Peptides against a protein of PDB entry 3KDP. Designs and how they scored, part 65

Target 1, 230 residues: chain A of PDB entry 3KDP
Amino acid sequence: PFLIFIIANIPLPLGTVTILCIDLGTDMVPAISLAYEQAESDIMKRQPRNPKTDKLVNEQLISMAYGQIGMIQALGGFFTYFVILAENGFLPIHLLGLRVNWDDRWINDVEDSYGQQWTYEQRKIVEFTCHTPFFVTIVVVQWADLVICKTRRNSVFQQGMKNKILIFGLFEETALAAFLSYCPGMGVALRMYPLKPTWWFCAFPYSLLIFVYDEVRKLIIRRRPGGWVE

## One batch from the design tools (peptide; made by RFdiffusion4, then SolubleMPNN)

Design b2_p14_3_s4 (from b2_p14_3, 12 letters changed)
Fold by OpenDDE base, seed 2:
Structure b2_p14_3_s4 (fold): chain B 230 residues (1-230), chain A 14 residues (1-14)
Amino acid sequence: as target 1 above (230 residues)
Amino acid sequence: SLLEEVLKALLENL
Protein backbone atom coordinates (compact mmCIF):
# COMPACT_ATOMS: atom_id res chain seq x y z
CA PRO B 1 0.00 0.00 0.00
CA PHE B 2 2.66 2.49 1.00
CA LEU B 3 4.78 1.86 -2.09
CA ILE B 4 1.85 2.60 -4.38
CA PHE B 5 1.13 5.71 -2.33
CA ILE B 6 4.67 6.91 -3.08
CA ILE B 7 4.89 5.82 -6.71
CA ALA B 8 1.46 7.00 -7.82
CA ASN B 9 1.29 10.01 -5.48
CA ILE B 10 -2.23 9.06 -4.43
CA PRO B 11 -3.92 9.91 -1.12
CA LEU B 12 -2.77 7.59 1.66
CA PRO B 13 -4.85 4.39 1.39
CA LEU B 14 -3.88 2.91 4.75
CA GLY B 15 -2.72 4.86 7.76
CA THR B 16 0.44 4.06 9.67
CA VAL B 17 -1.54 3.12 12.75
CA THR B 18 -3.65 0.68 10.78
CA ILE B 19 -0.50 -0.83 9.25
CA LEU B 20 0.87 -1.27 12.74
CA CYS B 21 -2.37 -2.92 13.83
CA ILE B 22 -2.01 -5.39 10.95
CA ASP B 23 1.64 -6.16 11.63
CA LEU B 24 1.36 -6.50 15.39
CA GLY B 25 -2.29 -7.26 16.01
CA THR B 26 -3.85 -9.27 13.24
CA ASP B 27 -0.81 -11.11 11.87
CA MET B 28 0.80 -12.32 15.09
CA VAL B 29 -1.79 -14.78 16.40
CA PRO B 30 -2.52 -16.27 12.98
CA ALA B 31 1.20 -16.70 12.30
CA ILE B 32 1.67 -18.49 15.62
CA SER B 33 -1.38 -20.61 14.92
CA LEU B 34 0.21 -21.94 11.73
CA ALA B 35 3.06 -23.39 13.78
CA TYR B 36 0.52 -25.64 15.49
CA GLU B 37 -1.20 -26.79 12.31
CA GLN B 38 -1.52 -30.54 12.00
CA ALA B 39 1.01 -32.08 9.67
CA GLU B 40 -0.17 -33.29 6.31
CA SER B 41 -0.95 -36.99 6.26
CA ASP B 42 1.50 -37.59 3.42
CA ILE B 43 4.57 -35.78 4.86
CA MET B 44 6.00 -38.86 6.57
CA LYS B 45 5.57 -40.90 3.38
CA ARG B 46 7.83 -38.66 1.31
CA GLN B 47 11.40 -39.49 0.45
CA PRO B 48 14.06 -37.35 2.10
CA ARG B 49 14.63 -34.19 0.12
CA ASN B 50 18.01 -33.34 -1.33
CA PRO B 51 19.07 -30.53 1.01
CA LYS B 52 21.09 -28.73 -1.67
CA THR B 53 18.77 -28.75 -4.66
CA ASP B 54 15.31 -29.16 -3.21
CA LYS B 55 15.77 -26.46 -0.57
CA LEU B 56 16.64 -23.77 -3.09
CA VAL B 57 13.82 -24.73 -5.43
CA ASN B 58 11.37 -24.90 -2.56
CA GLU B 59 12.42 -21.53 -1.17
CA GLN B 60 11.95 -19.94 -4.58
CA LEU B 61 8.54 -21.50 -4.99
CA ILE B 62 7.41 -20.56 -1.49
CA SER B 63 8.61 -17.00 -1.99
CA MET B 64 6.81 -16.82 -5.32
CA ALA B 65 3.58 -18.19 -3.89
CA TYR B 66 3.62 -15.86 -0.90
CA GLY B 67 4.58 -12.98 -3.14
CA GLN B 68 1.63 -13.67 -5.41
CA ILE B 69 -0.75 -14.08 -2.47
CA GLY B 70 0.55 -10.83 -0.99
CA MET B 71 -0.08 -9.07 -4.28
CA ILE B 72 -3.65 -10.37 -4.40
CA GLN B 73 -4.11 -9.25 -0.80
CA ALA B 74 -2.85 -5.77 -1.61
CA LEU B 75 -5.11 -5.62 -4.66
CA GLY B 76 -8.06 -6.38 -2.41
CA GLY B 77 -7.21 -3.47 -0.17
CA PHE B 78 -6.70 -1.13 -3.10
CA PHE B 79 -9.97 -2.23 -4.63
CA THR B 80 -11.79 -1.22 -1.47
CA TYR B 81 -9.87 2.05 -1.38
CA PHE B 82 -10.69 2.92 -4.98
CA VAL B 83 -14.35 2.01 -4.54
CA ILE B 84 -14.68 4.30 -1.52
CA LEU B 85 -12.96 7.18 -3.27
CA ALA B 86 -14.97 6.65 -6.43
CA GLU B 87 -18.19 6.73 -4.41
CA ASN B 88 -17.00 10.07 -3.05
CA GLY B 89 -16.33 11.47 -6.51
CA PHE B 90 -12.64 10.59 -6.95
CA LEU B 91 -12.12 8.18 -9.82
CA PRO B 92 -8.86 6.15 -9.79
CA ILE B 93 -7.30 8.07 -12.68
CA HIS B 94 -7.96 11.37 -10.93
CA LEU B 95 -6.08 10.22 -7.84
CA LEU B 96 -2.78 9.96 -9.72
CA GLY B 97 -0.56 12.81 -8.60
CA LEU B 98 -3.26 14.24 -6.34
CA ARG B 99 -1.41 13.63 -3.04
CA VAL B 100 0.44 16.94 -2.98
CA ASN B 101 -2.71 18.98 -3.27
CA TRP B 102 -4.66 16.51 -1.15
CA ASP B 103 -2.35 16.88 1.83
CA ASP B 104 -1.99 20.67 1.57
CA ARG B 105 -4.19 22.20 4.25
CA TRP B 106 -4.16 25.57 2.49
CA ILE B 107 -5.78 24.19 -0.66
CA ASN B 108 -9.51 24.02 -0.05
CA ASP B 109 -10.66 23.73 -3.64
CA VAL B 110 -9.31 20.35 -4.75
CA GLU B 111 -11.66 19.17 -7.44
CA ASP B 112 -12.97 15.66 -7.74
CA SER B 113 -13.62 13.88 -11.02
CA TYR B 114 -16.93 15.73 -11.35
CA GLY B 115 -15.69 19.24 -10.61
CA GLN B 116 -16.86 19.32 -6.99
CA GLN B 117 -14.46 21.22 -4.77
CA TRP B 118 -13.32 19.60 -1.55
CA THR B 119 -11.98 21.36 1.51
CA TYR B 120 -9.00 19.97 3.38
CA GLU B 121 -11.27 18.76 6.17
CA GLN B 122 -13.61 16.99 3.78
CA ARG B 123 -10.69 15.29 2.04
CA LYS B 124 -9.26 14.06 5.33
CA ILE B 125 -12.62 12.63 6.34
CA VAL B 126 -12.69 10.67 3.08
CA GLU B 127 -9.07 9.55 3.54
CA PHE B 128 -9.70 8.33 7.06
CA THR B 129 -12.89 6.68 5.89
CA CYS B 130 -10.67 4.52 3.68
CA HIS B 131 -8.40 3.34 6.50
CA THR B 132 -10.88 1.11 8.32
CA PRO B 133 -12.32 -0.63 5.26
CA PHE B 134 -8.83 -1.20 3.89
CA PHE B 135 -7.81 -2.77 7.19
CA VAL B 136 -10.93 -4.92 7.32
CA THR B 137 -10.34 -5.98 3.73
CA ILE B 138 -6.86 -7.17 4.66
CA VAL B 139 -8.28 -9.17 7.58
CA VAL B 140 -10.94 -10.80 5.42
CA VAL B 141 -8.36 -11.72 2.79
CA GLN B 142 -6.13 -13.07 5.56
CA TRP B 143 -8.86 -15.57 6.41
CA ALA B 144 -8.31 -17.25 3.09
CA ASP B 145 -4.53 -16.85 3.31
CA LEU B 146 -4.39 -18.43 6.75
CA VAL B 147 -6.63 -21.31 5.71
CA ILE B 148 -4.59 -22.09 2.58
CA CYS B 149 -1.31 -21.93 4.52
CA LYS B 150 -2.43 -24.93 6.58
CA THR B 151 -1.11 -27.30 3.94
CA ARG B 152 1.46 -27.43 1.17
CA ARG B 153 -0.02 -30.16 -0.99
CA ASN B 154 -3.32 -31.29 0.45
CA SER B 155 -6.50 -29.42 -0.25
CA VAL B 156 -8.16 -27.76 2.71
CA PHE B 157 -11.01 -30.17 2.09
CA GLN B 158 -8.65 -33.12 2.49
CA GLN B 159 -6.76 -31.82 5.53
CA GLY B 160 -9.79 -30.37 7.26
CA MET B 161 -10.09 -27.69 9.93
CA LYS B 162 -8.60 -29.57 12.87
CA ASN B 163 -6.33 -26.88 14.31
CA LYS B 164 -8.29 -25.21 17.10
CA ILE B 165 -5.52 -22.65 17.55
CA LEU B 166 -5.87 -21.55 13.94
CA ILE B 167 -9.62 -21.25 14.38
CA PHE B 168 -8.99 -19.17 17.48
CA GLY B 169 -6.61 -16.98 15.47
CA LEU B 170 -9.29 -16.37 12.86
CA PHE B 171 -11.74 -15.31 15.55
CA GLU B 172 -9.16 -13.15 17.28
CA GLU B 173 -8.22 -11.18 14.17
CA THR B 174 -11.90 -10.80 13.28
CA ALA B 175 -12.72 -9.59 16.78
CA LEU B 176 -9.85 -7.11 16.62
CA ALA B 177 -11.07 -5.88 13.25
CA ALA B 178 -14.57 -5.43 14.63
CA PHE B 179 -13.25 -3.65 17.72
CA LEU B 180 -11.11 -1.23 15.73
CA SER B 181 -13.93 -0.64 13.27
CA TYR B 182 -16.83 -0.04 15.65
CA CYS B 183 -15.52 0.84 19.10
CA PRO B 184 -16.31 4.45 20.03
CA GLY B 185 -13.31 6.74 19.90
CA MET B 186 -11.34 4.79 17.28
CA GLY B 187 -11.85 7.60 14.78
CA VAL B 188 -10.17 10.05 17.13
CA ALA B 189 -7.57 7.72 18.59
CA LEU B 190 -6.55 5.74 15.52
CA ARG B 191 -8.08 7.68 12.61
CA MET B 192 -10.18 4.60 11.95
CA TYR B 193 -13.69 5.75 11.26
CA PRO B 194 -16.59 3.31 11.55
CA LEU B 195 -17.41 1.50 8.34
CA LYS B 196 -20.68 0.38 6.88
CA PRO B 197 -21.19 -3.36 7.29
CA THR B 198 -21.33 -3.68 3.50
CA TRP B 199 -17.59 -2.90 3.26
CA TRP B 200 -16.78 -6.27 4.81
CA PHE B 201 -17.97 -7.91 1.62
CA CYS B 202 -15.60 -5.98 -0.66
CA ALA B 203 -12.80 -8.40 0.19
CA PHE B 204 -14.75 -11.60 -0.46
CA PRO B 205 -13.96 -11.85 -4.19
CA TYR B 206 -10.25 -11.57 -3.37
CA SER B 207 -10.49 -14.11 -0.57
CA LEU B 208 -12.13 -16.46 -3.02
CA LEU B 209 -9.46 -15.70 -5.62
CA ILE B 210 -6.68 -16.57 -3.16
CA PHE B 211 -8.48 -19.74 -2.16
CA VAL B 212 -9.00 -20.84 -5.76
CA TYR B 213 -5.42 -19.92 -6.66
CA ASP B 214 -3.97 -22.02 -3.88
CA GLU B 215 -6.28 -24.98 -4.44
CA VAL B 216 -5.28 -24.99 -8.11
CA ARG B 217 -1.61 -24.71 -7.12
CA LYS B 218 -1.95 -27.62 -4.70
CA LEU B 219 -3.81 -29.66 -7.30
CA ILE B 220 -0.94 -29.14 -9.74
CA ILE B 221 1.58 -30.16 -7.06
CA ARG B 222 -0.36 -33.35 -6.34
CA ARG B 223 -0.55 -34.25 -10.01
CA ARG B 224 3.08 -33.36 -10.75
CA PRO B 225 5.20 -34.15 -7.70
CA GLY B 226 8.63 -32.54 -7.86
CA GLY B 227 7.49 -29.96 -10.38
CA TRP B 228 8.42 -26.29 -10.38
CA VAL B 229 5.15 -25.38 -8.61
CA GLU B 230 6.03 -27.14 -5.34
CA SER A 1 -0.91 11.46 13.89
CA LEU A 2 2.69 12.43 14.44
CA LEU A 3 3.80 9.33 12.57
CA GLU A 4 1.61 10.21 9.63
CA GLU A 5 2.96 13.73 9.57
CA VAL A 6 6.53 12.47 9.71
CA LEU A 7 5.88 9.98 6.95
CA LYS A 8 4.19 12.62 4.84
CA ALA A 9 7.13 14.93 5.33
CA LEU A 10 9.50 12.17 4.30
CA LEU A 11 7.43 11.43 1.25
CA GLU A 12 7.23 15.06 0.27
CA ASN A 13 11.00 15.11 0.18
CA LEU A 14 11.22 12.15 -2.15
Scores: peptide ipSAE 0.012, ipTM 0.375, DockQ to the pose 0.027
Fold by OpenDDE base, seed 1:
Structure b2_p14_3_s4 (fold): chain B 230 residues (1-230), chain A 14 residues (1-14)
Amino acid sequence: as target 1 above (230 residues)
Amino acid sequence: SLLEEVLKALLENL
């Protein structure tokens, strides 16, 4: 998100406080929950890791986590961001290079794509209105990430949803997202303005895409062990 | 916020 904010010079899609809420609030409990996941049915049939040859984090895992899944997650957030700004009159093409004027407190006549003028305060309201659904989008996408990460090779349908701590983590991050989105004063305290309940569903296509992508990946791994997709 | 100001300052200096 931040790289696109810099490169495209667009209004900030995700605030620093919101990033901290993701990193500390929504990621930690789910990540800990994975430590309590039941072992894969075949894990004890695998040979012990060779510490000299087998990296804990390999290039394939980095490529998957940061290259593929991370891109889908970012696309989900940006999709939500662009849709909200477009609903408020700012088409994606008009946002390019707009940051300088957007962030200037002395410019109170920034035009949208339809020639409507926006005051600094109005622009900041719509910006902060984007932060909340971006955050919620990340949380909803993280549901898929957490569910797919509980296994390396087995399908979720084979492993099942037996980890109560994982289910609790999913509930906790969702409850936190709802609290931050709808609790009075969060707009002032955290610059997270309330979102329409319908915006929770905007992330679902991306969450489903991650889930389907990983299930296909795991299916390929099961059919072609030792392939480049592992 | 201070963090936004720091971020803006970082972005302006990039």
Scores: peptide ipSAE 0.005, ipTM 0.348, DockQ to the pose 0.025; fails the geometry check
Fold by OpenDDE base, seed 5:
Structure b2_p14_3_s4 (fold): chain B 230 residues (1-230), chain A 14 residues (1-14)
Amino acid sequence: as target 1 above (230 residues)
Amino acid sequence: SLLEEVLKALLENL
């Protein structure tokens, strides 16, 4: 998110406070819950890791976690951001290079894609209106990420949802997201303005995409052990 | 917030 903000000079899609709420608030309990996940049913049928050649965190796992899944998460957040700005009159092409004028308090006549002029205060309301749905989009995508992390090879349908601590983590992160989104004063304290309930659904296609992608990946691993997809 | 001000100051100096 921040790299695209710098390179494209677009209005800030996700605030630093909101990022801290993700990293310290919504991600901690779900991550801890994975320590209580049951072992996969076939773990004793697998060859032991070679400690000389196989790293605990290999390049393939890093590429999958940060390169593929992280990119899908970012795309989901940016999709929500661009939809909200487009509904407020700012088409994606007009946002390129707009940051300098957008953040200038002395410019009160920034034009949208339809020639409507926006004051600094109006622009900041729209920006902060984007931060909350972007955050919620990340949380909704993280539901899929947490569920796919339950297993390395077996389908989630084979493993099941027996980890009560993981289920609690999903409810906790969702409740925290709802609290940060709708509690009075969050707009002043955290620059997180309330969002319409419909914005929660904008992330669902991306959550489904991650889930389907990982299930297909795991299916390929089961059919072709020792492949480059492992 | 202090973090927003620091980040804004960093961005203005970039």
Scores: peptide ipSAE 0.014, ipTM 0.451, DockQ to the pose 0.026
Fold by OpenDDE base, seed 3:
Structure b2_p14_3_s4 (fold): chain B 230 residues (1-230), chain A 14 residues (1-14)
Amino acid sequence: as target 1 above (230 residues)
Amino acid sequence: SLLEEVLKALLENL
C-alpha cells in the first residue's frame, strides 16, 4: 500500500497505525496457530530436510507467500480502495498524481472525475473512509490464506478443520477487525471511520480466488509429483 | 488474549 502511494502519487490507501494492527494484531495469532496443525497423512513419505542445504524458508515459499498470495491480497485491498473512491467521484485514472493536491491543506477546490470540487476536509474524510474497508478486506483475504497454509499437498477437504487453535485464530482476527471498525473512538484514534457492513463482502471474491487457486495447485501437485509446481 | 489486552492498552494510551 505505502509503496504504491509513493510511486503512483495516489491518496494514502491504508494508515500506518492500521498496518501495525494487521502486522501485530491480525497476523500473529493465526501464524502461531499453524504450529499446532496436524501433520499431513503423507509426511513420513517425504525425505527428511537436510539442515545444511535445505532452508526452512526457501525461495519457493517466499515466491508463493509474497509473489502470488500477497499480490492477490494487495489487489483485493486496492480493489476496495478504488471502488470506494469511485463511488465518491474519483475514478482510478484521476487518482494518479493527485496526492500532491490531495494532501495540500490550502487547496480546497480539488476536482473529482465529474468536476465536483472537494475541500481538504472532505477529501480527508474520504481517505480515512478507505482505511477501514482496506483493512477488513485484508483480514477477509487472510481467512483463505490461513486455511490454505494448513497443508502443502493435501486438500483442505482431506485435512479437515480439526485445529481448534486455528479456528480460534480466525475468530480472533475477525473480532479484532470488527472492534477496530466499529468501536466508538476508532475514527479519531486510528483514522478508521466506521465501515458499512456491505464492504465486508467486497473481499469475498478474492478469498474464494485464493482458495480455488491453492486447491488447484495442490491438485496438480498430487497428480504430477515432482513437477515445476512443487 | 494477551495481545488483545496489549492492543487495548495501546489504544487507551493513544
Scores: peptide ipSAE 0.007, ipTM 0.386, DockQ to the pose 0.044

Design b2_p14_4_s1 (from b2_p14_4, 11 letters changed)
Fold by OpenDDE base, seed 3:
Structure b2_p14_4_s1 (fold): chain B 230 residues (1-230), chain A 14 residues (1-14)
Amino acid sequence: as target 1 above (230 residues)
Amino acid sequence: EIAELIQALIDANR
């Protein structure tokens, strides 16, 4: 999000405090919960890792986490951001290069895509209105990310949802997201204005996409062992 | 992500 903010010179899509809440609040418990996941049924059929040659974090894992899943997650967040700004009169094309004028307190006549003028205060309200839905979108996408990380090869339907700590993690991150979105004073403290309940659903297609993508990937691995996908 | 966060915190306090 921050890189796109700099490169495209768009209004800030996600605040620093919200990023902290993601990294420390919503990601920590789910990540720890994966340590308690049951081993896959075929794990004993795999050769043991050679600690001298095989890295715990390999290029394939990095490619999956950051190159594929992370990109889908980022796209989900930005989709929500662009939809909110478009509903407020700022089309995506108009946002390109707008940051300089957007962040200038002395410019009170920034025009939207329809010629409506926006004061600095009005613009900042819209910007901070984007932070909460972006954050919630990340959390909703993380549900799928966490679930797909349960297994490397087996389908989630084969593995099941027996890890109670993982289930707790899903509830914890959701409860935290709801707290940060709706608790009085969070708008002032965190620059996260209240979220319309409808925005929770904006991320669902992306969560479904991640889930389907990973299940298809795992299906290919099961049908073609030793392929380029493993 | 942590590096970006740290940098953003530094920039926000500048």
Scores: peptide ipSAE 0.008, ipTM 0.419, DockQ to the pose 0.024
Fold by OpenDDE base, seed 1:
Structure b2_p14_4_s1 (fold): chain B 230 residues (1-230), chain A 14 residues (1-14)
Amino acid sequence: as target 1 above (230 residues)
Amino acid sequence: EIAELIQALIDANR
């Protein structure tokens, strides 16, 4: 998100507080829950890792986590961001280079794509209105990310959803997202304005995409062990 | 996200 913010010079898609809420609030409990995941059915049939040759974090894992899943997650967030701004009169093309004028409190006549003028306060309300759905989008995408992280090779359908701590983590992050989105005063305290309930569904295609992508990847790994996708 | 946090920390310290 930050690279696009700098390169495209667009209004801030995700605030610092929302980032902290993701990294410290929503992601920790789910991540810890993976420590309690049941072992894969075939784990004892695998060769032990060679500590001299096999890295815990290899290029393939980095490529998957940051290059693939992380990219889909970012696209989901930005999609939500662009949709909200477009609904408020700011088309994606118009946002390019707009940040400087957007963040200038002395400019109160920034025009949208339709020639409507926006005061600094109105612009900041719209910006902060984007932060909450972006955050929620990340949480919804994290559902799929957490679920796919249950296994390295086996399908989630083979592994099942037996980890009660993981289920609790999914509930906790969702409850926290709902609390931060709808609790009175969050707009002032955290710059997180409430979102329409329909925005929760905006991320579902991306969550499904991640899930399907990983299941296909795992299917390929099972059919072709030692392939480039492992 | 981490880059945004770092930048925010830098900006907060200015």
Scores: peptide ipSAE 0.009, ipTM 0.409, DockQ to the pose 0.023
Fold by OpenDDE base, seed 5:
Structure b2_p14_4_s1 (fold): chain B 230 residues (1-230), chain A 14 residues (1-14)
Amino acid sequence: as target 1 above (230 residues)
Amino acid sequence: EIAELIQALIDANR
C-alpha cells in the first residue's frame, strides 16, 4: 500500500495508525491460535523433511504468503479505497498525482472529477473515511487467510473448524475492528471515521477468491504430489 | 517498519 502511495502520488489509502492496529491488534490472537491447530490426518504418511536441503521457510512458501495472498489483500483494500473516493467524486484516474495538492493545507480549492471544489478539511474527512473501510477490508480478507493456514495439503472441509481458539480469534479481530470503527472519539484519536455497514461486504469477493484459490491449489497438490505448486 | 511507524506516531503527536 505505501509503495503505491509513493509511486502513484495518490492520497494516503491506509493510515499508519490503521497499519499498527492490524499488525498489533487484529493479527496477534489469530496467529497464536494456529499453534493450537490439530495435525493433518495424513502427516504420518509424509516423508520427513531433509534438514540439509529443505528449509522451514522455503521460497515457495514466501512466494505464496507474501507474493500471491498479500497482493490479493492489497487489491481488496485498494478496490474499497477507489470505490469510496469515486462515490465522493474522485475517479481513480484523477487521483494520480493529486497527493501534493491533497496534502497541502493552504489549497482549499482542489477539484474533483466533476469540478466540485474541496477544502482541506473536507478532503481529510474523505481520506480518513477511506482508512476505516480499508482496514475492515483487510480484516475480512484475513478471515480467509487464517482459515486456509489451518492446513498445507488437506482441504479445510476435511480438517474442519474444531479449533475453538481460532474461532475465538476470528471473533476477537472482528470485535476489535468494530470497536475501532464505531467507538466515539476514534475519529479524533485514530483518524478512523465510522463506516456504513455496507462497506463490510466489499471485501467478501476477495475473501472468497482467496479461499477458492487455496482449495484449488491444495486439490492440485493432492492429485500431483511433488509438483511445483507444493 | 513498525519502529518507524511508532516513531512517526510519536512525532505526529508532538
Scores: peptide ipSAE 0.008, ipTM 0.417, DockQ to the pose 0.027
Fold by OpenDDE base, seed 2:
Structure b2_p14_4_s1 (fold): chain B 230 residues (1-230), chain A 14 residues (1-14)
Amino acid sequence: as target 1 above (230 residues)
Amino acid sequence: EIAELIQALIDANR
């Protein structure tokens, strides 16, 4: 998110505090829960890993986790961001290069895509209105990400949802997201303004996309063992 | 690079 903020010079889509809440709050318990995931049913049917050539975390796994899935997560957040700004009169194209004027407190006549002038205070309200939905979008997408991380080869439908710690992690991150989104004072303390409940659904297409993508990937791996997709 | 990014984030949120 922040890289796009710098490159495109758009208004800040996600605040620093919100990022910390993701990294330290919502991601920690779910990540730990994966250590308690049940072994895949076919694990004993696989050949032993060659410790000299086969890394536990290979470049392909890194590319999947940080490159592919991470990009889909970011796209989900940015989708929510652009929708909110568009609803407030700022179309995506108009946001390009707008940051400099957006962040200048002395400019109180920044025009939106429709020629309406926005004061500094009004702009900051809209900006902070984006933070919470962006955060919630990431959490909702993380549901799918966590679920797909349960296995490397087996479908989630084959593996099942037996890890109670993982289930607890999903509830914990959701509860934290709800707390940060709706607890009184979060707007002042964390610059996280409350969101309409409808914003929770903005991430669902992306969660589904991640899930389908990974299930297809795993299906390919099962049909073509030793392929480049593994 | 990460430190610069963090600083830029901090500055952007001031």
Scores: peptide ipSAE 0.007, ipTM 0.348, DockQ to the pose 0.025

Design b2_p14_4_s2 (from b2_p14_4, 8 letters changed)
Fold by OpenDDE base, seed 3:
Structure b2_p14_4_s2 (fold): chain B 230 residues (1-230), chain A 14 residues (1-14)
Amino acid sequence: as target 1 above (230 residues)
Amino acid sequence: SLLEAILAAILSNL
């Protein structure tokens, strides 16, 4: 999110405090829950990791986490961001380079894509209106991410949803997201303005895409052992 | 990431 904010000079998609709420709030319990996941049925057929040569976090894991899944997550968040701004008169093309004027308190006549002028206060309301839906989009996409992380090779349907701590984590992160989105005063405290319930559904296609993508990947690995996808 | 949040906080205040 922040890299695109710098490179494209667009209005801030996600607030710093909101990012902290993701990293310290919604992600911690789910991540810890993975330590309690049952071993895959084939794990005992694999040789032990060599501590001297095999890294716990290998390039393949980084590529999957950041290069593939992380990109889909980012796309989901930005899709929500662009939809909200478009509904408020700012088309995606118009946002490119707009940050300089958007963040200037002395410019009170920033035009949208339809020629409507926006004051600084109005622009900041719209910006902060984007932060909460972006945050919720990340949480919804994280449901899929957490579920796919249960296994490396087996389908989730083979592994099942038996990890009660993981299920608790999914409820916890969702409850926290709802709390941060709807609790009175969050607009002042966190710059997270109230979320319309419809925005929760904007991320669902991306969450489904992540799930389907990983299940297909795992299916390919199972059918073609030793392929480049492993 | 926390690093991104820190960087964003630094750069938003510059």
Scores: peptide ipSAE 0.059, ipTM 0.793, DockQ to the pose 0.026
Fold by OpenDDE base, seed 4:
Structure b2_p14_4_s2 (fold): chain B 230 residues (1-230), chain A 14 residues (1-14)
Amino acid sequence: as target 1 above (230 residues)
Amino acid sequence: SLLEAILAAILSNL
């Protein structure tokens, strides 16, 4: 998110506070829960990792985590961001290069795509109105990400949802996201303004996309052992 | 993401 903020000079899509809430709030319990995941049914049929040649974190894992899943997560967040700004009169093309004027508190006549003028205060309300749905979008996409991380090769349908700590983590991160989004005073404390409940559904296509993508990947691995996808 | 948050915090204060 921040890289696009710099490169495209768009209004800040995700605030620092929201990023901290993801990294230190919503992601911690789910990540810890993966340590308690049951071994895959076929794990004993795999050759053990060679500790001398096989890295714990390899290029394939980095490519999957950052290059594939991370990109889909970012796309989901940015989709929500662009939809909210478009609903408030700012079309995506108009946002390019707008940051400089957007963040200038002395400019109170920034025009949207329809010629409506926006004060600094109004612009910051819209910006902070984007931060909460972006955050919630990440949480909803993280549901799929966490679920796909349960297994390397087996389908989630083969593995099942037996990890009670992981299930608890999904509820915890969702409850925390709801708390941060709707608790009175969060707009002042965290610059996270309340969102309409409908925004929770904006991420669902991306969550589904991640899930389907990984299940297809795992299916290919199972059908073609030793392929480039493994 | 933490690094991005730190960088964003630094750059938002510049």
Scores: peptide ipSAE 0.065, ipTM 0.794, DockQ to the pose 0.026
Fold by OpenDDE base, seed 1:
Structure b2_p14_4_s2 (fold): chain B 230 residues (1-230), chain A 14 residues (1-14)
Amino acid sequence: as target 1 above (230 residues)
Amino acid sequence: SLLEAILAAILSNL
């Protein structure tokens, strides 16, 4: 998010507070829940990791986490961001380079893609209206991310959803997201303005994409052990 | 994401 904010000079898609809410709020309980996941049925058929040669976090895992899943998550968030801004009159191409004028409190006549002038306060309302749906989008794609993290090789359908702590984590992060999105005063306290319930569904295609992508990946790994897809 | 935010804050202030 921030890299694109800097490179493209677009209005801030996701606030620092929302990022903290993701990293410290929504992600912690789900991550802890994975410690309680049942072992995969084939785990005892695998050789132990060599602690001297095999890193716990390898290049393949980094590529998967940051290079693949993380990029899909970011794309989901940005999609939501661009849709909201487009619905408010700011087409994606018009946002390029707009940040400087957008963030200037003395400029109260910033035009949208349709020639409508926006005051600083109106622009900030729209910006903060993007932060909450971006955050919620991340939470929704994290459902898929958490579920795919249950297994390394086996399908989630083979593993099942027996981890009650993981299920609790999914409810907790969702409840926290709803609380932060709809609790009175969150717009002032966290710059998280309420979103329409329909915005929760904006992330669903990306969540499904993550899930399908990982299931296909795992299927390939099962069919072709030792491939570059591991 | 936090690291990105920190890096972005640093880079935006440069």
Scores: peptide ipSAE 0.035, ipTM 0.706, DockQ to the pose 0.022
Fold by OpenDDE base, seed 2:
Structure b2_p14_4_s2 (fold): chain B 230 residues (1-230), chain A 14 residues (1-14)
Amino acid sequence: as target 1 above (230 residues)
Amino acid sequence: SLLEAILAAILSNL
């Protein structure tokens, strides 16, 4: 998100505080919960990894986590961001290069895509209105990400949802997201303005996409062991 | 993301 903010010079899509709330808030309990996940049914049939050659984190895992899942997460967030800005008169193409004028408090006549002028205060309200839905989008996508991380090869339907700590983590991150989104004063403290409940559903297609994508990946691995998909 | 937050914090203070 921040790289695109720099490269494209768009209004800030996700605040620094909001990013910290993801990394230190919503993701902590879920990430820890994965340590308590049950072993896959076939794990004892596999040869032990060679500690000298077989890395815990290999290029395939990095590619999957950052190159695939991370991109889908970012796309979900940016989709929400662009929709909100478009609803407020700023089309995606108009946002390119706009940051310099957007962040200048002395420019009170920034035009939207329809020629309407926006004051600095109005622009910042719109910007901060994007932060909370972007954050919530990430949390909703993380539901799917956490669930797919339960296994490398087995389907989630084969593994089941037996990890009570993971289930608790899903509720905790959701409750925290709701708290940060709707608690009075969060707009002042975190620059996270309350979002309409409907914005929670904007991420659901992306969560479903991640889930389906990973289940298909795992299905391919099960049918063709030793492929590049492993 | 943490690195991005750090970079953003640095750049927001510049």
Scores: peptide ipSAE 0.063, ipTM 0.789, DockQ to the pose 0.025

